# Peptides against a protein of PDB entry 5EFW, part 14

Target 1, 141 residues: chain A of PDB entry 5EFW
Amino acid sequence: TTLERIEKNFVITDPRLPDNPIIFASDSFLQLTEYSREEILGRNARFLQGPETDRATVRKIRDAIDNQTEVTVQLINYTKSGKKFWNLFHLQPMRDQKGDVQYFIGVQLDGTEHVRDAAEREGVMLIKKTAENIDEAAKEL

## One batch from the design tools (peptide; made by RFdiffusion4, then SolubleMPNN)

Design b1_p10_4_s2 (from b1_p10_4, 6 letters changed)
Fold by OpenDDE base, seed 5:
Structure b1_p10_4_s2 (fold): chain B 141 residues (1-141), chain A 10 residues (1-10)
Amino acid sequence: as target 1 above (141 residues)
Amino acid sequence: PLDAEDEEMF
């Protein structure tokens, strides 16, 4: 599919299912996080969090889901092996023709370091553009 | 108390 050809770190979740599970994960996302597809599909993405993940930042993600809005944050995530990485993360709702939320798109920048200033702004523009590309590709499903 | 489902994504 066109969606499968997007070579970026992303997932799609279904808020209409219990606990907003991941229903699609890109190959790059699997490589970044060190999980298999079978380990991820059907789970909420919270398994990437750990001891140093800022809870106030996670609350911003929760609030965006509850309010059906977009959010962009940086937070510490953990790979399956327990390696920390900085995740510049963008979340946005995917809406149907009626304007109802069908899915959420989550995009991760492929960085291991915390980004600031111009690099952060560039990363934000990139992940937002990627999310729009995913939104268009997912309409073909 | 059932711990509030930490609806944490990522």
Scores: peptide ipSAE 0.178, ipTM 0.712, DockQ to the pose 0.149
Fold by OpenDDE base, seed 1:
Structure b1_p10_4_s2 (fold): chain B 141 residues (1-141), chain A 10 residues (1-10)
Amino acid sequence: as target 1 above (141 residues)
Amino acid sequence: PLDAEDEEMF
């Protein structure tokens, strides 16, 4: 789809389905994570977690989903081959015209290290802007 | 497994 070909790392999930599964994944996200689209669609995004993923950080993501709010965190994720990367991650709800949550948008900025200061601020601005662009593009579906 | 329903999301 046009949405899936956006040249950014992102997924869209459906919280109205059991376990909030991924329903869209960008080509860039597939390349980053080393999974096929068939391996990802219909699964919860937790498969990116691993031994060094901070559980307190993951809880912040869970809390944002439960409360239908946005969150921005950095956490260790793993590719299919087991490579670790630092994920500067932004999650936000996509709402309908009534204000009800339809989907969540998850945007990933990958890195070899935990980003700080100006680099973190730049990354946060980028992934938030990307999420807004995805939200607008998804309204056309 | 890390993909179990009782594990945290994302």
Scores: peptide ipSAE 0.170, ipTM 0.719, DockQ to the pose 0.235
Fold by OpenDDE base, seed 4:
Structure b1_p10_4_s2 (fold): chain B 141 residues (1-141), chain A 10 residues (1-10)
Amino acid sequence: as target 1 above (141 residues)
Amino acid sequence: PLDAEDEEMF
């Protein structure tokens, strides 16, 4: 599918299902996080969080989901093996023709370092553009 | 209360 051709780290979640589970994960996301597709599908993405994940940043993600808005944050996530990485993360709702939220798109920057200043701005532009590409590709399905 | 904070995604 067009969606499967997007070579970026992303997931799609379904907020209409209990606990907003992941319903699609890109191959790159699986590689980044070290999980299999079977280990991820049907689960909420909170399994990426750990001891050093900033709870106030996580609350911003929750607030965006509850309010059906977009958010961009940078937070510590953990791979299956327990490796920490900095995740520049963008979340946005995918809406139907009526304007109702069907899904959320979550995009992760490719990288393990905390980005700042110009590099952060560039990363934000990239992941937002990626989210728009995913939104358009998913509408074609 | 603490368990509810662990319920946030990503």
Scores: peptide ipSAE 0.169, ipTM 0.716, DockQ to the pose 0.211
Fold by OpenDDE base, seed 2:
Structure b1_p10_4_s2 (fold): chain B 141 residues (1-141), chain A 10 residues (1-10)
Amino acid sequence: as target 1 above (141 residues)
Amino acid sequence: PLDAEDEEMF
């Protein structure tokens, strides 16, 4: 599908199901995180968190889900093998024609360091644009 | 725990 051809790190979750599980993951996301598709489909994305993940940043993500809003944050995530990476993360709701939330789109930009200033702004623009492309592609499903 | 239901997403 058009969605499957987006060569970026992303997932789609379903907040209408218990615990807002992942219902789609890109191949790039699986490669980044070192999980198989079978290991993550039907699970909440919190399995990427670990000891050094900032809980206040995670709360911002939770608040965005509860309030059905978008958020952009940077946080420590962990691969299946336990490797840390900085995740510049963008979350936004996908809405139906009535304006009701159907899904959430999560887009990740990985890095070895916390990005700041111009690099952060560039990354934010990229992941937001990616989320819009995913939103449009998912409407065709 | 980090995987508690009240904590979510990435």
Scores: peptide ipSAE 0.173, ipTM 0.722, DockQ to the pose 0.266

Design b1_p10_4_s3 (from b1_p10_4, 6 letters changed)
Fold by OpenDDE base, seed 2:
Structure b1_p10_4_s3 (fold): chain B 141 residues (1-141), chain A 10 residues (1-10)
Amino acid sequence: as target 1 above (141 residues)
Amino acid sequence: PLYAEDSEQF
């Protein structure tokens, strides 16, 4: 499957560029967040945060990037129009054949509630599987 | 929009 045909909410960022900007966004992500592609390409994804976004959770994301590890969290994000939603978010590095980090893959599952227990586990499995599909598709390009 | 400048991801 090609990257552009994956019908999920996701972005790809480039940590080798200043401020780890978004270099790819899925159509579904744009629809969810209410931004155009032109508005977000080249920007750091932090613009989705807002007043009620938990700073400790954001620090977990930053730490994962700094340490080149994966992380899964839930946080409040905001659309362009200012609507808040719960984002079950998974981030993982995309590595080359030598094991060096080339990109980060971010996958989003939106919801009206902070999900727990079985619902959270199900969502985590889904977004992790999606991230693996993105990893494979991106390497084929 | 309000966001943390020292974060690298949303």
Scores: peptide ipSAE 0.185, ipTM 0.734, DockQ to the pose 0.250
Fold by OpenDDE base, seed 4:
Structure b1_p10_4_s3 (fold): chain B 141 residues (1-141), chain A 10 residues (1-10)
Amino acid sequence: as target 1 above (141 residues)
Amino acid sequence: PLYAEDSEQF
């Protein structure tokens, strides 16, 4: 689909389904994570976590889901082959016209290093802008 | 059944 081919790393999840599964993944996300679409759809995104993923950071994500708020964090994620990468991750709810949460949009900016200061601010602006673009494009879901 | 509030995410 057009949405699938947006040249950004992102997923859309459905918190109204058991375990908030991924219902949409961009081609870039599949390439980044080394999974096929069939391997990802219907699964909770926790499969990206691994031994060095900071649990406190993951809890921030969980809290954002529970509270239906946006969050931006950096955490270690893993590809299917076990390659680690620093993920500057932004999550935000997609709301309907009544303001109720329908989906979550997750945007991933991968890197070899934990970004700081100006580089982090730049990355945050980028992934937030991306999330807003996805929100507009995905209203047809 | 598992729900997002009971699970680690991403």
Scores: peptide ipSAE 0.168, ipTM 0.693, DockQ to the pose 0.207
Fold by OpenDDE base, seed 1:
Structure b1_p10_4_s3 (fold): chain B 141 residues (1-141), chain A 10 residues (1-10)
Amino acid sequence: as target 1 above (141 residues)
Amino acid sequence: PLYAEDSEQF
């Protein structure tokens, strides 16, 4: 689809389905994570977590989903081959015309290290802007 | 084997 061809790392999940599964993933996300689209569609995005993923950070993500709010964190994720990367991650709800949550948009900025200071600020601005662009593009959902 | 099985999301 046009949405899947957006050249950023992102997924869209459906919290109205059991376990908030991924329903769309960009080509870039698949390349980053080393999964095929068939391997991840219909699954919760927790498969990116592993031994060194900070559980307190993951809880922040869960809290945001439960409370239907946005969150920005950095956490260790793993590719299919087991390669670690630092994920500067932004999640926000996508709401309908009534204000009800339809989906969540998750945007990933990958790196070899935990980013700080100006690099972090720049990354946060980028992934937030990306999420807004996806929200606009996904209105047909 | 690399999939997380806990209830936490993303």
Scores: peptide ipSAE 0.181, ipTM 0.722, DockQ to the pose 0.192
Fold by OpenDDE base, seed 3:
Structure b1_p10_4_s3 (fold): chain B 141 residues (1-141), chain A 10 residues (1-10)
Amino acid sequence: as target 1 above (141 residues)
Amino acid sequence: PLYAEDSEQF
């Protein structure tokens, strides 16, 4: 789809379906994570977690979903082949005109290190802006 | 390897 061809790392999930599955994934996301589209559509995004993923950070993501709010965190994720990467991750709800949550947008900035200070702030601004662009694009579909 | 940990997101 046009949405899936946006040249950023992102997914869209549907909290109205069982276990909040991924319903869209960008080509870049597939490349980053080494999964095919068919392997991830319909699955909860937790498959990116692994042994070194901080559980407290994951709980922050869960809490944001439960509370229908946005969150920005850094956590260890894993590719299909088991490669670790630092994911500067931003999640935000996509709301309809009534204000009800219909989807979540997840944007990933991959890196080899836990980014700090100015680099972190820059990354956060980037992924948040990306999420807003995706939100607008998705509303047009 | 696939890591289907708990919680609702990656």
Scores: peptide ipSAE 0.170, ipTM 0.727, DockQ to the pose 0.207; fails the geometry check

Design b1_p10_4_s4 (from b1_p10_4, 7 letters changed)
Fold by OpenDDE base, seed 5:
Structure b1_p10_4_s4 (fold): chain B 141 residues (1-141), chain A 10 residues (1-10)
Amino acid sequence: as target 1 above (141 residues)
Amino acid sequence: PLDAEDEEQF
């Protein structure tokens, strides 16, 4: 599909299912996180969090889901092997023609370092643009 | 009761 051809780190979740599970993950996301597709499909993305993940930042993600809004944050995530990485993360709702939320799109920056200033702004623009590309590709399904 | 409130997303 056009969606499968997007070479970026992303997932799609279904808030209409219990616990907003991941229903799609890009190959790059699997490589970044060191999980297989079978290990993550049908699960909530919280398994990426760990001891040094800022709880106030996670609350911003939760609030965005509950309010059906977009959010952009940086947080510590963990790979399957327990390696820490900085995730510049953007989440936005994907809406149908009626304006109802069907899915959430989550995009992760390719880098593993904490970014600041101009690099952060550039990364934010990139992941937001990627999310729009995913939204358009998912509508073709 | 396991407080469902700590259910982190992403």
Scores: peptide ipSAE 0.150, ipTM 0.704, DockQ to the pose 0.170; fails the geometry check
Fold by OpenDDE base, seed 2:
Structure b1_p10_4_s4 (fold): chain B 141 residues (1-141), chain A 10 residues (1-10)
Amino acid sequence: as target 1 above (141 residues)
Amino acid sequence: PLDAEDEEQF
């Protein structure tokens, strides 16, 4: 599908189901996180968090979901093997023609460092553009 | 735990 051809790290979640589970994960996301598709689908994405994940940053993600808004943050995430990485993360709602939230799109840009300034701005533009491409591709399904 | 239902994704 057009959605499956997007070569970026992303997931789609369904907030209409209990615990807002992942319903789609890109191949790149699976490679980044070291999980299989079977291990991911039907789970809430909180399994990426770990001991050094900032709880205040996680609360910003929760607030965005509850308020049906977009958010962009950087947080420590963990692979299945326990490797830490900085995740420049963007989340936005996917809305139907009536404006009702159908899904959330989560896009990840991995890094070895907490990016700042021009590098952060560039990364934010990239992941936001990716989220828009996902939104359009998912509506065609 | 970090995977508690009251905690959020990503």
Scores: peptide ipSAE 0.134, ipTM 0.719, DockQ to the pose 0.263
Fold by OpenDDE base, seed 3:
Structure b1_p10_4_s4 (fold): chain B 141 residues (1-141), chain A 10 residues (1-10)
Amino acid sequence: as target 1 above (141 residues)
Amino acid sequence: PLDAEDEEQF
């Protein structure tokens, strides 16, 4: 599919299902997180969190979901092996023609450090553009 | 307080 050709770290979730589970994950996301597709489909993405994940940042993500808005944050995530990485994360709702939320798009930019200043701005532009490309491709869902 | 298992990553 067009969606499968997007070579970026992303998932799509379904907020209409219990616990907003992942319904699609890119190959790059699987590589980043060290999970198989079977291990993550049908699960909430919270499995990426761990001891050093800032709970206030996670609350910002939850608030964005509850309010059906977009958010961009940086947080510590963990691979299956327990390796920490900085995730510059962008979340946005995917809406139908009526304006109702159908899915959420989550885009991840992985890094070994908290990105700042110009590098952060560049990363934000990249992940937001990626989310828009996913939104267009996901209209086939 | 919300349990960590109840907090969404997204």
Scores: peptide ipSAE 0.139, ipTM 0.718, DockQ to the pose 0.197
Fold by OpenDDE base, seed 1:
Structure b1_p10_4_s4 (fold): chain B 141 residues (1-141), chain A 10 residues (1-10)
Amino acid sequence: as target 1 above (141 residues)
Amino acid sequence: PLDAEDEEQF
């Protein structure tokens, strides 16, 4: 599919199911996080959080889901093996023709540090553009 | 655990 050809770190979640589970994960996301597809599908994406993940930042993500809005944040995530990475994360709702939320798109840009200034702006532009490409490709879902 | 329903999403 067009969706499967997007070589970026992303997931699609279904907020109409209990606990907004992941229903699609890109191969790159699996490689980044060190999980298999079977370990990911049907779970809420919170398993990427850990001891150093800022709870106020996570709350911004929760608020965006509850309000059906987009958000862009940076937070510490953990791989399956427990390696920390800084995640420049963008989340946005995917809406139907009526404007109702069908899914959420989550895009991850991994790094070894909290990105600032020009690097942050560049990363934000990249992950937002990626989310739009996913939105277009996911019309077949 | 981090996968509990009462934990924040994503």
Scores: peptide ipSAE 0.128, ipTM 0.721, DockQ to the pose 0.244

Design b1_p10_5_s1 (from b1_p10_5, 5 letters changed)
Fold by OpenDDE base, seed 5:
Structure b1_p10_5_s1 (fold): chain B 141 residues (1-141), chain A 10 residues (1-10)
Amino acid sequence: as target 1 above (141 residues)
Amino acid sequence: DDWWKTAKFI
């Protein structure tokens, strides 16, 4: 689909389904994580976590989902082959006309290192803008 | 400990 071809790393999840599974993944996300689309769709995105993923950071993501709010964090994620990468991650709810959450948008900016200061600020602005663009593009869902 | 397998999202 057109949405799948957006040249950004992102997923869309459905919190109305059991365990908030991924219902959409961009081609770039598949390339980054080394998974096929078939391996990802219908699964919770937790498969990206591993031994060095910070528990407190994951809790922030969990809290944001439970509270239906946005969050921006950096955490260690793992590819299918076990390669670590730093994920500057932004999550936000997609709401309907009544204000009810329909989906979550997750945007990933991958890097070899933890970003700080100006680089972090730039990355945050980028992934937030990307999430807004995806929200607009995904209104047909 | 595979705690990350039960965590929500990525």
Scores: peptide ipSAE 0.278, ipTM 0.830, DockQ to the pose 0.818
Fold by OpenDDE base, seed 4:
Structure b1_p10_5_s1 (fold): chain B 141 residues (1-141), chain A 10 residues (1-10)
Amino acid sequence: as target 1 above (141 residues)
Amino acid sequence: DDWWKTAKFI
């Protein structure tokens, strides 16, 4: 689909389904994580976490989902082959015309290092802008 | 300890 071909790392999840599964993944996300689309769809994105993923950071994500708010964090994720990467991750709800949450948009900026200061600010601006673009593009879902 | 298996999202 056109949405799948957006050259950014992102997923869309459905919190109205059990366990908030991924219902959409970009080609770039699949390439980053080394999974096929078939392996991703219908699963909760937790499979990207591993031993060095910070629990407190994951709790921030969980709280944002439960409270239906946006959040931006950095956490260690793992590819299918077990490679670690730093994920500057932004999550925000996608709302319908009534203001009810329909989906969540998750945008990933990958890197070998934890980003700080100006680089972090730039990355945050980028992934937030990306999420807004995806929100607009995905309104037809 | 595979705590992440029950954690929400990535």
Scores: peptide ipSAE 0.264, ipTM 0.822, DockQ to the pose 0.815
Fold by OpenDDE base, seed 2:
Parts: sequence; structure tokens; C-alpha cells
Structure b1_p10_5_s1 (fold): chain B 141 residues (1-141), chain A 10 residues (1-10)
Amino acid sequence: as target 1 above (141 residues)
Amino acid sequence: DDWWKTAKFI
């Protein structure tokens, strides 16, 4: 599918199902996080969080989901092996023709450091553009 | 405190 051809780190979640589980994960996302597809599908993405993940930042994500809005944040995530990485994360709702939220799109840009200034702006532009591409492709779902 | 395990998203 067109969705499967997008070579970026992303997931799609279904907020209409209990606990907003991941229903699609890109191959790149699996490689980044060190999980298999079978380990991820049907789970809430919270498994990427850990001790040094900032609660206030996670609350921003939660608020965006609850309010059905987009958000862009940077937070510490963890791979399956426990490796920390900075995640420039963008989330946005995918809406149907009536304007109702059907899915959420999450795009991840991994890095060793918190990105700032021009690098942050560039990263934000990239992940937002990626999210739009996913939105278009995911209409097949 | 494993608060992150109950968080809504990544």
C-alpha cells in the first residue's frame, strides 16, 4: 500500500478502541524502537516511556488526544533494550469526511540530543510533512 | 513510580 511505502518512523492509533492502541507501525519505527510488529500492534504507545520521560510533556500529548488536536514535543523515549533517545514527536488527528476523528498519526524523529533552534524547526517541518503524507495514505484504512 | 505505564501516549 501507499502507507507501507512511507519510509519514516510513524504509528497510527485507533482512539475508538480501548486504550487507543497502535494499529499500524512503520518498519522504520520497529527498527528504531527494537520491537517486532507483533509486540506493538494492539498496544498503547506508552511502552516507549520510562523513568526520565517528562510527565509534563506526556500530559501535553494526552491533552492533545483528549482535545483532538495536534501537538509537537520532544521527549525521552526508550528502546526495547532500554536505550534512551530524544524523540521529536508530532501527533495529529486523522479525520473522516464528516470531520470526526478516526485515527491519530504519530511521527517520530530520533536523535541523541534535544534539538534546538534551526534544527528543531527543520525537524518539525519534516515530521509535519510526513504526517500529512501519512494522512493521505491512511485514507485507505 | 511507574506513572508512564498509565500515560495515554508516547
Scores: peptide ipSAE 0.283, ipTM 0.830, DockQ to the pose 0.802
Fold by OpenDDE base, seed 1:
Structure b1_p10_5_s1 (fold): chain B 141 residues (1-141), chain A 10 residues (1-10)
Amino acid sequence: as target 1 above (141 residues)
Amino acid sequence: DDWWKTAKFI
Protein backbone atom coordinates (compact mmCIF):
# COMPACT_ATOMS: atom_id res chain seq x y z
CA THR B 1 0.00 0.00 0.00
CA THR B 2 0.99 3.65 -0.23
CA LEU B 3 1.12 3.78 3.56
CA GLU B 4 3.60 0.91 3.71
CA ARG B 5 5.97 2.75 1.39
CA ILE B 6 6.28 5.87 3.53
CA GLU B 7 10.02 6.16 4.09
CA LYS B 8 9.87 6.17 7.89
CA ASN B 9 10.13 3.40 10.47
CA PHE B 10 6.70 2.84 11.94
CA VAL B 11 4.08 0.32 12.95
CA ILE B 12 0.39 0.53 13.70
CA THR B 13 -1.08 -1.71 16.39
CA ASP B 14 -4.62 -2.62 17.35
CA PRO B 15 -5.24 -2.40 21.10
CA ARG B 16 -8.75 -3.76 20.61
CA LEU B 17 -7.29 -7.14 19.67
CA PRO B 18 -5.66 -9.52 22.15
CA ASP B 19 -2.13 -8.44 23.07
CA ASN B 20 -2.17 -5.26 20.92
CA PRO B 21 -0.71 -6.83 17.77
CA ILE B 22 0.98 -5.10 14.88
CA ILE B 23 -1.50 -4.71 12.05
CA PHE B 24 0.69 -2.56 9.80
CA ALA B 25 4.41 -2.06 9.28
CA SER B 26 6.32 0.18 6.90
CA ASP B 27 8.89 -1.22 4.49
CA SER B 28 11.51 0.83 6.31
CA PHE B 29 10.63 -0.80 9.62
CA LEU B 30 11.03 -4.23 8.07
CA GLN B 31 14.41 -3.25 6.68
CA LEU B 32 15.54 -1.85 10.03
CA THR B 33 14.46 -4.84 12.07
CA GLU B 34 15.33 -7.49 9.46
CA TYR B 35 11.92 -9.14 9.66
CA SER B 36 9.50 -9.96 6.90
CA ARG B 37 5.99 -8.62 7.02
CA GLU B 38 4.67 -12.15 7.52
CA GLU B 39 6.89 -12.61 10.57
CA ILE B 40 5.53 -9.59 12.44
CA LEU B 41 1.91 -9.00 11.46
CA GLY B 42 -0.38 -10.22 14.20
CA ARG B 43 2.36 -10.15 16.83
CA ASN B 44 3.02 -7.80 19.72
CA ALA B 45 6.09 -5.65 19.08
CA ARG B 46 7.86 -6.99 22.20
CA PHE B 47 9.97 -9.26 19.97
CA LEU B 48 12.28 -6.27 19.48
CA GLN B 49 13.27 -6.36 23.16
CA GLY B 50 16.18 -8.26 24.65
CA PRO B 51 18.58 -8.62 27.56
CA GLU B 52 19.77 -5.02 27.63
CA THR B 53 16.35 -3.45 27.15
CA ASP B 54 15.60 -1.33 30.20
CA ARG B 55 12.61 -2.60 32.17
CA ALA B 56 11.67 0.80 33.52
CA THR B 57 11.56 2.22 30.01
CA VAL B 58 9.35 -0.63 28.85
CA ARG B 59 7.05 0.05 31.80
CA LYS B 60 6.67 3.63 30.60
CA ILE B 61 5.51 2.33 27.25
CA ARG B 62 3.10 -0.09 28.90
CA ASP B 63 1.71 2.64 31.11
CA ALA B 64 1.15 4.89 28.11
CA ILE B 65 -0.78 2.16 26.35
CA ASP B 66 -2.86 1.41 29.43
CA ASN B 67 -3.58 5.08 29.99
CA GLN B 68 -4.09 5.75 26.28
CA THR B 69 -1.48 8.50 26.21
CA GLU B 70 1.61 9.27 24.16
CA VAL B 71 5.18 8.61 25.27
CA THR B 72 8.68 9.21 23.92
CA VAL B 73 11.60 7.12 25.17
CA GLN B 74 14.93 5.66 24.12
CA LEU B 75 15.49 1.94 24.52
CA ILE B 76 17.68 -0.87 23.29
CA ASN B 77 16.08 -2.97 20.58
CA TYR B 78 17.34 -5.96 18.64
CA THR B 79 17.12 -6.91 14.99
CA LYS B 80 16.24 -10.42 13.88
CA SER B 81 19.95 -11.22 13.62
CA GLY B 82 20.50 -9.98 17.17
CA LYS B 83 22.11 -6.64 16.44
CA LYS B 84 21.46 -4.00 19.08
CA PHE B 85 20.39 -0.49 18.27
CA TRP B 86 19.18 2.49 20.25
CA ASN B 87 15.59 3.19 19.40
CA LEU B 88 14.28 6.70 19.90
CA PHE B 89 10.68 5.61 20.09
CA HIS B 90 7.46 7.58 20.02
CA LEU B 91 4.06 6.07 20.69
CA GLN B 92 0.71 7.80 20.42
CA PRO B 93 -2.92 6.77 20.18
CA MET B 94 -4.91 7.21 17.01
CA ARG B 95 -8.41 8.24 17.97
CA ASP B 96 -11.66 8.01 16.10
CA GLN B 97 -14.21 10.76 15.58
CA LYS B 98 -15.66 10.14 19.03
CA GLY B 99 -12.25 10.41 20.68
CA ASP B 100 -11.93 6.69 21.41
CA VAL B 101 -8.61 4.97 20.82
CA GLN B 102 -8.67 3.01 17.59
CA TYR B 103 -4.98 2.21 17.07
CA PHE B 104 -1.53 3.04 18.32
CA ILE B 105 1.18 4.48 16.11
CA GLY B 106 4.76 3.58 16.95
CA VAL B 107 7.61 5.46 15.27
CA GLN B 108 11.24 4.37 15.53
CA LEU B 109 14.40 6.36 14.96
CA ASP B 110 17.37 4.02 15.03
CA GLY B 111 20.90 4.86 16.07
CA THR B 112 24.14 3.39 17.29
CA GLU B 113 24.15 5.55 20.39
CA HIS B 114 21.84 7.02 22.94
CA VAL B 115 21.18 10.53 21.67
CA ARG B 116 21.24 13.58 23.92
CA ASP B 117 20.74 17.31 23.87
CA ALA B 118 20.21 18.89 20.47
CA ALA B 119 20.35 15.58 18.63
CA GLU B 120 17.69 14.14 20.91
CA ARG B 121 15.47 17.20 20.52
CA GLU B 122 15.79 17.01 16.76
CA GLY B 123 14.96 13.32 16.77
CA VAL B 124 11.96 13.82 19.01
CA MET B 125 10.58 16.54 16.77
CA LEU B 126 11.08 14.32 13.75
CA ILE B 127 9.38 11.22 15.14
CA LYS B 128 6.48 13.22 16.58
CA LYS B 129 5.92 14.94 13.26
CA THR B 130 6.13 11.57 11.56
CA ALA B 131 3.51 10.14 13.90
CA GLU B 132 1.16 12.99 13.07
CA ASN B 133 1.68 12.43 9.37
CA ILE B 134 0.98 8.72 9.80
CA ASP B 135 -2.13 9.50 11.80
CA GLU B 136 -3.44 11.58 8.94
CA ALA B 137 -2.44 9.09 6.26
CA ALA B 138 -3.99 6.16 8.15
CA LYS B 139 -7.45 7.69 8.64
CA GLU B 140 -8.86 5.22 6.16
CA LEU B 141 -7.84 2.15 8.12
CA ASP A 1 15.10 -14.38 32.22
CA ASP A 2 12.59 -13.64 29.48
CA TRP A 3 10.85 -10.76 31.23
CA TRP A 4 10.71 -8.69 28.04
CA LYS A 5 8.56 -11.29 26.34
CA THR A 6 5.70 -10.31 28.64
CA ALA A 7 6.01 -6.60 27.93
CA LYS A 8 3.11 -4.85 26.26
CA PHE A 9 5.03 -3.17 23.43
CA ILE A 10 8.49 -2.76 21.86
Scores: peptide ipSAE 0.282, ipTM 0.829, DockQ to the pose 0.807

Design b1_p10_5_s2 (from b1_p10_5, 5 letters changed)
Fold by OpenDDE base, seed 2:
Structure b1_p10_5_s2 (fold): chain B 141 residues (1-141), chain A 10 residues (1-10)
Amino acid sequence: as target 1 above (141 residues)
Amino acid sequence: DDWWKTAKFL
C-alpha cells in the first residue's frame, strides 16, 4: 500500500478501540524501538515511556488526544533494550469526511539530544509533512 | 512509581 511505502518512523492508533491501541507501525518505527510488529500491534504506545520521561510532556500528548488536536513535543523514550533516545514527536488526528476523528497519526524523529532552534524547526516541519503524507495514505484504511 | 505505564500515549 501507499502507507507501507512511507519510509519514516510512525504509528497509527485507533481511539475508537479500548486504550487507543496501535493499529499500524512502520518498519522504521520497529527498527527504532527494537520491537516486532507482533509485540506492538494492539498495544497503547505508552510502552515507549520510562523513568526519565517527563510527565508534564506526556500530559500534553494526553490533552491533545482528549481534545482531538495536534501536538508536537520532545520527550525521552526507550527502546525495548532500555536505550534512551530523544523523540521529537508529532501527533495529529485523522478525520473522516464528516470531520469525526477516526485515527491518530504519531510521527517520531529520533535523536541523541534535545533539538533546539533551527534544528527543531526543521525537524518539526519534517514530521508534520510526514504526518500529512500518512493522512493521505491512511485514507485507504 | 510506574506512572508512565498508565499514560495514554507515547
Scores: peptide ipSAE 0.181, ipTM 0.760, DockQ to the pose 0.816
Fold by OpenDDE base, seed 4:
Structure b1_p10_5_s2 (fold): chain B 141 residues (1-141), chain A 10 residues (1-10)
Amino acid sequence: as target 1 above (141 residues)
Amino acid sequence: DDWWKTAKFL
């Protein structure tokens, strides 16, 4: 689909289904994480976590989902082959015309290092802008 | 300890 071909790392999840599964993943996300689309769809995105993923950071994500708010964090994620990467991650709800949450958009900026200061600010601006673009593009879901 | 298997999202 056109949405799948957006050259950014992102997923869309459905919180109205059990365990908030991924219902959409970009080609770039699949390439980053080394999974096929078949392996991703229908699963909760937690499979990207591993031993060095910070629990407190994951709790921030969980709280944002539960409270239906946006959040931006950096956390260690793992590819299918077990490679670690720093994920500057932004999550925000996608709302319907009534204001009810339909989906969540998750955008990933990958890197070998934890980003700070100006680089972090730039990355945050980028992934937030990306999420807004995806929100607009995905309104037809 | 596979705590992350029960965590929500990424």
Scores: peptide ipSAE 0.154, ipTM 0.745, DockQ to the pose 0.813
Fold by OpenDDE base, seed 3:
Structure b1_p10_5_s2 (fold): chain B 141 residues (1-141), chain A 10 residues (1-10)
Amino acid sequence: as target 1 above (141 residues)
Amino acid sequence: DDWWKTAKFL
């Protein structure tokens, strides 16, 4: 089973390359965002942002990357066709055996909508679990 | 204002 065929919405980025580009994207992520793999690979994931994307939320993501920590947020993203959707998003670093950051894993909730309370907690648990599974699957990178 | 073009991530 190849990494891209995992039936979850996710990307892997490489902070060691210029502008932290996407180096892997799941088939589900491509379907969600309406992009081809060719259109996404090698690009920073910022192309999913748009006019209604909250700047403060994006700053939280930026700070997590800069500090090499995880973050979980909800933000507005846009498909290629311009459709707006809520993204419950979890980002975490993938570390090597020495503890150095190699990659970032970004996971988007299935059926992306703005969620609250119990539904949000359940979604957070799911995307965090997904990120851990992807971390294990991506050890071969 | 296309501020997101310089943002760090999605």
Scores: peptide ipSAE 0.205, ipTM 0.789, DockQ to the pose 0.812
Fold by OpenDDE base, seed 5:
Structure b1_p10_5_s2 (fold): chain B 141 residues (1-141), chain A 10 residues (1-10)
Amino acid sequence: as target 1 above (141 residues)
Amino acid sequence: DDWWKTAKFL
């Protein structure tokens, strides 16, 4: 689909289904993570975590989902082959006209290092803007 | 310990 071809790393999840599974993944996300679309769809995104993923950071993501709020964090993720990458990650709810959460949008900015200061601020602005663009593009879902 | 497998998201 057109949505899948957007040149950004993102997924859309459905919290109304058991375990908040990924229902959509961009081509770029598949390339980054080294998974096929068939391996991703219907699964919770936790498969990206591994031994060096910070537990407190994961808890922040969990809390944001439970509270239906947005969150921006950096965490270690792993590709299918076990390669580590730093993920500057932004999550936000997609709401209907009543304000009820329909989906979550997750945007990933990958890097070889933890970003700080100006680079972090730029990355945060980018992934937040990307999430807003995805929200607009995904209104047909 | 596979604690990360119980996480709610990536």
Scores: peptide ipSAE 0.197, ipTM 0.783, DockQ to the pose 0.796

